Peptides against a protein of PDB entry 3V4L. Designs and how they scored, part 254

Target 1, 386 residues: chain A of PDB entry 3V4L
Amino acid sequence: GQPLAKDKVALLIGNMSYWEHPKLKAPLVDVYELTNLLRQLDFKVVSLLDLTEYEMCNAVDEFLLLLDKGVYGLLYYAGHGYENFGNSFMVPVDAPNPYRSENCLCVQNILKLMQEKETGLNVFLLDMCRKRNDYDDTIPILDALKVTANIVFGYATCQGAEAFEIQHSGLANGIFMKFLKDRLLEDKKITVLLDEVAEDMGKCHLTKGRQALEIRSSLSEKRALTDPVQGAPCSAEALVRNLQWAKAHELPESMCLKFQCGVHIQLGFAAEFSNVMIIYTSIVHKPPEIIMCDAYVTDFPLDLDIDPKHANKGTPEETGSYLVSKDLPKHCLYTRLSSLQKLKEHLIFTVCLSYQYSGLEDTVEEKQEVNVGKPLIAKLDMHRGL

## One batch from the design tools (peptide; made by RFdiffusion4, then SolubleMPNN)

Design b2_p25_1_s2 (from b2_p25_1, 18 letters changed)
Fold by OpenDDE base, seed 3:
Structure b2_p25_1_s2 (fold): chain B 386 residues (1-386), chain A 25 residues (1-25)
Amino acid sequence: as target 1 above (386 residues)
Amino acid sequence: EVVEVTLYVQSMSTENKPPEKVVLE
């Protein structure tokens, strides 16, 4: 019969805003587009940007909790990386310069843990360099992997080679994602799909002699990303997994705030990623006696490191939100919360209404505190290990 | 349209090499 997945789960990590290394841009677009494609393939997707070492470890642990016997697991990473002795290392945003294996996540260690879950398919898509790091002399003694015959690696580049992103005046994919996205929805064995992506990359003049896709596979069965999920949740564990994922993707409900002056504000929320949320405010009712009014958000938890200079923008793009702007209501003030993984407490903030009455020179302020609980990834309490 | 793009390497730049500029024809 057609292969069935018990479930399909993906973790996507895009690291861009490095502290001690060159900043990237493509991982933003790549993670976003891949998230949308994998959702069309009935994957449960956790999408995370700009993770520290600790946050990456916790994201992997939470991903492993979603894995079980016969589940398809996909890990995508876009960012800085290296390969020493056939081991792939993903570089967190807080990695020192130079970084070493002790500052990075080893993909083969994650694979070992995925094999312990008896997964139906393990796919790694690694959009990073595979050049040796000469500052890391550590020879990792990895335990022998189990022979599961269900592993696929798609490397954005060859062993010892570099991977590239293309920056221009607009939003662009990395080279790997540019070709991967065009074929990802095809009903083909995953190794055949990746081989076609490799052929497409090989035709590009930019990649010729610089970057070529490498496929490493032990996949003995015809498995595809299009394989249907088994319909009814067969176990209590499957229900728990579905509920856990749903909690990590629950947005706060939109609120209508009423101020004493008679102004009504709509407060809304949109997910850009599992750890990135846009807050937007709009004036939905204004008494005629009020000539001007603005509703801005302030007093965020210190854990979020929100710069007021980047809050309350007239466009989503001014916040750095270029991808979801088309799906947002117009004529709002927008604030981007990009570090929801850091939130230890409930998201409590102030909505401040500044307004002016006709014939009064002085601005009046009214404030309301709003508690929206733990939004999105903040529900997983990724910090419980501290 | 000739588009100048900048290639960024997805690794640690140990060498202060400027990112490669490539002209797309």
Scores: peptide ipSAE 0.261, ipTM 0.786, DockQ to the pose 0.341
Fold by OpenDDE base, seed 1:
Structure b2_p25_1_s2 (fold): chain B 386 residues (1-386), chain A 25 residues (1-25)
Amino acid sequence: as target 1 above (386 residues)
Amino acid sequence: EVVEVTLYVQSMSTENKPPEKVVLE
């Protein structure tokens, strides 16, 4: 019969906003597009941008909690990286310059932990450099991996080589994702799919002699990303996994705020990523005596590092939200909350209505506090242990 | 159209090398 997955779970990490390293842009698009594709493949996807070392460790731990016997696990990473002695290191955004193995996450350690879960398939898609880091003299003593015959690595580049993003006029995919996305939905053995991606990359003049996809596999079975999930979650573990994933993707309900002046505001929420939410406000009712009014969001928790200069924009794009702007209501003020993984408390903020009456020169303000609980990934308490 | 693209390396810039500009034909 066709292979069945007990479930399918993916963790996607895109690191761009490095503190001590060159900033990237492609991971934004790559994580978003891959998230949408994997969701079409019935993956439970956690998508995270700009994680610190601690946050990456916690994201991996939460991902491992979703893994169980016969579950398909996919880890995608886009960001800075290196490879020493066949060990791949993902670089967190807070990594020092130079970074070392103690500042980074070793993919082979994650693989070991995935093997302990008796997963049905382990896929790693690593969009990072594989060049040696000469500042890291650490020889990782990795315990011998179990012979599970269910491992696939897709490396964006060959051993010892660099991976590149291409910046040209706007948002673009990284080189790997550009080719991967065109084939990812194909009903093929994952290694065959990746071989076709490698051939497509090999035809590109940009990549020729610079970057080549490497496939490393022990996959003995015909497993595909298209393999159907085994029917209704009958196990307690599958129910727990579904509930845990649902918690990480629960948006606040849209609210209608009523002000004393008679203005009504619609407050809405949209997920860009598991740790990135857009808040939008719109005036849905205005008394005729009020000539102008705007609804601003302010007083966010300090843990979110929300710069007021980037809040309350007239377009999603002005917030840095280029991907979900088509799905958002028009004629709002938009605020992008990145780093929801940093939220320790409930998301409490103020909606400030500024308005002017006809024939009065002075603006009036009314404020309402809003508590939306813990949105999205903030429900997982990724700070457990600090 | 000749498109100039900038390549960004997904690794630590040990050398302050400017991003490589590549002309696509």
Scores: peptide ipSAE 0.319, ipTM 0.813, DockQ to the pose 0.332
Fold by OpenDDE base, seed 2:
Structure b2_p25_1_s2 (fold): chain B 386 residues (1-386), chain A 25 residues (1-25)
Amino acid sequence: as target 1 above (386 residues)
Amino acid sequence: EVVEVTLYVQSMSTENKPPEKVVLE
């Protein structure tokens, strides 16, 4: 029979906004597009942007809690990276310059932990450089991996080579994701699918002699990303996994706020990523005596480090939200909350209504506090221990 | 159309080399 997955879980990490290193752009688009494709494949996807070392460790720990016997696990990473002695290191956004193994996450350590879960398939898609870091003299003594015939690595580049993103006039994919996205939905063994992606990349004039996909696999079975999930979660573990994922992806419900002046505001929420949410406000009712009114959000938790200059924009794009802008209501004020993983408390903020009456020169303000609980990934307490 | 693309390396810039500009013909 066709192989069945007990469940399918993916962790996608895109690091771009490095503190001490060159900023990237492609991981934003790559994580977003891959999230949408993996959702069409019935994956439970956790998508995270711009993680610190501590946040990356916690994201991996939460991902490992979603893994169990016969579950398909997929880890995607896009960002800075290096490879020393066949060990792949993912670089967090807070990594020092130069970075070392002690500041980075070793993919082979994650693989070891995934093998302990008795997963049905382990897929690693690593969109990072594989050059040696000469500032890191540490030879990680990795414990011997278990012999499992269920591992697939797709490296965006060859050993000792660089991976590239193409920056041209706007948002673009990295080279790896550009070719991967066109084939990802195909009902093929994952190693065959990646081999076809490698052939497509090899035909591109941009990549010839610069970047080539490397596939490393022990996969003995015909496993595909299209493999159906085994029916209704009958196990307690499957129920826990479903609840944990659902908890991490719960958006606040839209709210209708009523002000004393008779203005009604709709407050809405949209997820861009598991740790990135857009808040939008719209005026849904205005008394005719009020000639002008604006509804803005303020007084966010300090943990979110929200610059007021980037809040309450007339377009999603002005907040840095280019990907979900088409799905958002028009004629709102938009605020992008990045870094929801940093939220220690409930998301409490103020909605301020500024308005003017016909024939009065003075602006009037009314305020309402809103508590939306812990949105999205903030429910997992990714900062437990800081 | 000649498309100039800038390649960004997904690694630590050890050398202050400007990002490589590649002209696609």
Scores: peptide ipSAE 0.269, ipTM 0.791, DockQ to the pose 0.329
Fold by OpenDDE base, seed 5:
Structure b2_p25_1_s2 (fold): chain B 386 residues (1-386), chain A 25 residues (1-25)
Amino acid sequence: as target 1 above (386 residues)
Amino acid sequence: EVVEVTLYVQSMSTENKPPEKVVLE
């Protein structure tokens, strides 16, 4: 029979905005495009940008809670990294310079924990460097991995080599994602799909002699990312998993705010990533006696570290949102919340209406407080313990 | 189209390497 997955779950991490290391750009586009492709493959996808060590640990823990017997698990990482003694280390955005294994997440530790869940397939897609870190000679004593014959590693580069991104003046994919995205939807064994991606990368003049895909696999079965999910979630565990994933992807409902002056504002929300949300405001009704009016969002929780200079922009792109701009309504003011994982409380903020009456020189302000609860990833309480 | 591409390395070892500009013809 066709192989079936009990469920399909993916964690995608893109680290770009490093504190002590050079900033990357490709992970933004790569995580976004991979998220959309994996959703078309019926994956439950958590997509996260710019995580600290603590936030990465919690994201992995929440991902492992979604895994169970016969579930397909996929971990994608794009960012800085290294490989010591065959162990791959993902570098958080808050990692010191130089970083050590104690500041990083070991992929083989995550694999061990996935094997304990009796997963049906374990896929790791690692878009990071594989050079040795000469500042850390620590050999992690890892417990022996189980022989599960269901493991696939796709490394964006060879052992001991660097991974590259291509910086254009605009948005561009990393080298690995550029080729992976064209084949990811194919109904092929995942190792065969990755071999074809490796061949496509090998034909590119940019990558030839600089970067080559390496595949490590123990996959004994014909498993594909296209494999259908087994039936309706009838088990209590499957229902809990579906609810947990749904919580991490629930947007606030759009609201119509009515001000005393008779102005009506539409407040809307869009997800760019599981931890990145766009708030947008539009004036949907204005009394004729009001000549000018603008609706600003302000007074955000301090945990979100929102600079007011980057809020209330006339375009999504001015907020740093280049990916979802086509799906957003036009003629709004836009604000990007890029760190929803940091939200400890409910997202409470103020909508401020500034307006002017015909024949009055003075600007009038009305304010309404809005509580939208915990949006997206903030529902998982990833900060439980600080 | 001639596309100027800047290759950036995703590692600490590049803090001292200027990004390589590659012109693709």
Scores: peptide ipSAE 0.112, ipTM 0.719, DockQ to the pose 0.352

Design b2_p25_1_s3 (from b2_p25_1, 18 letters changed)
Fold by OpenDDE base, seed 1:
Structure b2_p25_1_s3 (fold): chain B 386 residues (1-386), chain A 25 residues (1-25)
Amino acid sequence: as target 1 above (386 residues)
Amino acid sequence: EVKKVTLKIQSMSTENKPPEEVVLE
């Protein structure tokens, strides 16, 4: 019969906004596009941008809690990285310059932990450079991996080489994701799918001789990303996994705020990523005596590092939200909350209505505090242990 | 008219290399 997955879980990490290193662009689009494709493949996807070392560790720990016997686990990483002695290191956004293994996450350590979960398939897609880090003399003493015959690595580039992003019209994609996305939905053994991606990269004049996909596999079975999930969650573990994933993707309900002046505001929420939410405000009712009014969001928790200069934009794109803008209501003010993983408390913020009456020169303000609880990934308390 | 498309290819390395401009014809 066709292989069945007990469940399918993916963690996607895209690091771009490095503190001490060159900023990247591709991980934004690549994580988003891959998230949408993996969701079409019935993966439970957690998508995270711009994680610190601690946040990456916690994201991996939460991902490992979703893994169990016969579950398909997929880890995608796009960001800075290196490879020393065949060990792959993912570089967090807070990594020092220079970074070392103690500042980074070792993929082979994550693989060891995934093998302890008796997973049905372990897929690593590493969209990072594989150059040696000459500042890291640490030889990782990795314990011997179990012979599970269910491991697939797709490295965006060959050993000792660089990965690249292609920028066009202000958007960037990783070279790996550019080819992977065209084949990811194919009902093929994952190694065969990746071999075809490697061939496509090898045929393209832009990528030929610049970047080559490396596939490392011990996969003895015909496993595909298209393999159906085993039916209704009959196990307590499957129910817990579904509930945990649902919590990480729960948006606040849209609200209608009523001000004393008779203005009504619609407050809405959209997920860009598991840790990135867009708040949007729109005027849904205005009394005729009010000639102008705007609804601003302000007073966000300090943990979110929301710059007011980037809040309350007339377009999603002005917030940095290039991907979800088509699905958002028009004629709003938009605010992008990145870093929801940093939220320790409830998301409490102020909606400020500024308005002007006909024949009065002075603007009037009314304010309402809004508590939306813990949105999206903030429900997982990724700060447990600080 | 063949719209010339200019692509920028950027290394994801920490070496802060300038992007390469590639013109597709």
Scores: peptide ipSAE 0.494, ipTM 0.884, DockQ to the pose 0.787
Fold by OpenDDE base, seed 2:
Structure b2_p25_1_s3 (fold): chain B 386 residues (1-386), chain A 25 residues (1-25)
Amino acid sequence: as target 1 above (386 residues)
Amino acid sequence: EVKKVTLKIQSMSTENKPPEEVVLE
């Protein structure tokens, strides 16, 4: 029979906004596009942007809690990285310059922990450079991996080589994701699918001789990303996994706020990533005596580090949200909350209504506090150790 | 007129290399 997955879980990390290193662009679009494709494949996807070392460790720990016997696990990483002695290191956004293995996450350590879960398939997609880090003389003594015939690595580039992004019209994609996305939905053994992606990269004049996909696999079975999930979660572990994922992806419900002046505001929420949410406000009712009114959000928790200059924009794009803007209501004010993983408390903020009456020169303000609990990934308490 | 498309190819390395401009005709 066709292989069945007990479940399918993916962790996608895109690091772009490095503190001490060159900023990247591709991880934003690549994580978003891959998230949408993996969702069509019935994966439970956690998608995270711009993680610190501590946040990356916690994201991996939460991902490992979703893994169990016969579960398909997929880890995607796009960002800075290096390879020393065949060990791949993912570089967090807070990594010092120069960085060492102690500041980075070793993918082979994550693989060891995934093998302890008795997973049905382990897929690593590493969209990073594979150059040696000459500032890191540490040889990680990795314990011997278990002999599991269920591992697939897709490296965006060859050993010792660079990965590249292609920028066009202000957007960028990684070369790897550009070719992977066209084939990812195909009902093929994952190693065959990646081999076809490697051929497509090798035929393209832009990528030929610049970047080549490397496939490393022990996969003995015909397993595909299209393999159906085994029916209703009959195990307690499958129920826990479903609840944990659902908890991490719960958006706040849309709210209708009523002000004393008779103005009604719709407050809405949209997820861009598991740690990135758009808040939008719209005026849904205005008394005719009110000539002008604006509804803005303020007084966010300090943990979110929200610059007020980037809040309450007339377009999603002005917040840096280019990906979900088509699915958002028009004629709102938009605020992008990045870094929801940093939120220690409930998301409490103020909605301010500024308005003017016909024939009065003075602006009037009304305020309402809103508590939306812990949105999205903030429910997992990714900072419990700080 | 074939609209020339300019692509920028950027290394994801930490060496802060300038992007390569590729003009597609």
Scores: peptide ipSAE 0.492, ipTM 0.882, DockQ to the pose 0.810
Fold by OpenDDE base, seed 5:
Structure b2_p25_1_s3 (fold): chain B 386 residues (1-386), chain A 25 residues (1-25)
Amino acid sequence: as target 1 above (386 residues)
Amino acid sequence: EVKKVTLKIQSMSTENKPPEEVVLE
């Protein structure tokens, strides 16, 4: 029969905004494009940008809670990284310079924990450099891996080599994602799909001799990312998994705010990533006696570190949102919340209406407080323990 | 007119290497 997945779960991490290391660009587009493709493959996708060590650990722990017997697990990472003694390390955005293994997440430790869940397939897609870190000669004593014959590693580059991004017109893509995205939807054994991606990278004059995909696998079965999910979730564990995933993807409902002056504002929400949300405001009704009015969002929780200079922009692109701008309504003011994983409390903020009456020079303000609860990833309380 | 496209190829390493500029004709 066709192989079936009990469920399909993916964690995608893109680290770009490093504190002590060079900033990257590609992870933004690569995580977004991969998220959309994996959703078309019926994956439950959590997509996270710019995680600290603590936030990365918690994201992995929450991902492991979604894994169970016969579930397909996919981990994608784009960012800085290294490989020491065959162990791959993902570098958090808050990692010191130089970083050590103690400041980083070991992929082989995650694999061990995935094997304990009796997963149906374990896929690691590592879009990072594989150079040795000469500042840390520590060999992690890893427990012996189980012989599960369900493991696939796709390394964006070969051992000891660099991964690259290609920048054009201010946007960037990783070389690996550029070729992976064109084949990811194909109904092929995942190792065969990755071999074809490696061939495509080898044919391109820009990538040939610069970057080569390495595939490591023990996959004894014909498993594909296209494999259908087995039936309706009938188990209590499958229902809990579906509820946890649904919570991490639940947007606040759009609201119509009514001000005393008779102005009506539409407040809306869009997800760019599981930890990145766009708030947008539009004036949907204005009394004729009001000549000018603007609706600003302000007074965000301090945990979100929102600079007011980057809020209330006339375009999504001015907020740094280049990806979801086509799906957003036009003629709004836009604010990007990029760190929802830091939100300890409910998202409470103020909508401020500034307006002017015909024949009055003075600007009038009305304010309404809005509580939207915990949006997206903030529902998982990833900061439980700080 | 073949629009010349300039690409920048940047290493994802921590060594802060300058990007390579590649002109496609």
Scores: peptide ipSAE 0.493, ipTM 0.882, DockQ to the pose 0.805
Fold by OpenDDE base, seed 4:
Structure b2_p25_1_s3 (fold): chain B 386 residues (1-386), chain A 25 residues (1-25)
Amino acid sequence: as target 1 above (386 residues)
Amino acid sequence: EVKKVTLKIQSMSTENKPPEEVVLE
């Protein structure tokens, strides 16, 4: 019979905004594009940008809670990384310079933990460099992996090699994601799909001799990312998994705010990633006596580290949001919250209406506090250890 | 006229390497 997944869960991490290392560009688009493709494949996708070591550990722990017997688990990582002695290390954004294994997440340790969950398939897609870290001579003593014939690694590059991004018109994609996205929806055994991606990379003059996909697999069954989810009545575990995923993806409802001056504002929310939300305000009604009015968002929780200089922009792109701008209402003020994982409390902020009456030079302000609870990933309490 | 497309290829290494410019004709 066709293989069935009990469920399908993906964690996608894109690290770009390194503190002590060169900034990357590709992970933004690559995580977004892969998220959309995996959602079309009925994956429960958690997509996270710019995680610290602690936040990455918690994201992996939450991902492992979604895994169970016969569940398909996919981990994608795009960022800085290294490979020492056949162990792959994902570098968090707060990693020191130089970093060591103690500052990084070992992919093989995550694989061990996934094997303990008796998963139906384990897929690792690693869009990182595989060069040795000469500052870390530590040979990690990894526990012996269980013999599970359900593992696939897609490495964006060969051992000891670099991965690359291609920049065009201010956007960048990883070379790996550039080819992977064209094949990812194909109903093929995942190792066959990745082999075709490797061939496509090898045929392209831009990538030939620069970067080559390495496939490492122990996969005895014909498993595909297209494999249907088993439609059995939700076990208690499946219900818990569905609820946990739903919590991580619940946006605040759009609100209509009414000010005393008679101005009505629509406050809306859009997810760019599981930890990145766009807030937008639009004036939906203005009395004729009011000549100018703007609705600013302010007084955000300090944990979100929001620079007011990047808030309340006339376009999504001015906030650094290039991906969801097509799906957003036009003629708003936009604010990008990029660190929702840092939110310990409810997202409470102020909507400030600044306006002028016809024939008065003085600007008037009205303020309303808004509580939208814990949006998206902030529901997972990824801060329980600091 | 085939619009020449200039691509920049950047290493994802921690070595701060300049991007390579590739012109597609």
Scores: peptide ipSAE 0.472, ipTM 0.876, DockQ to the pose 0.793

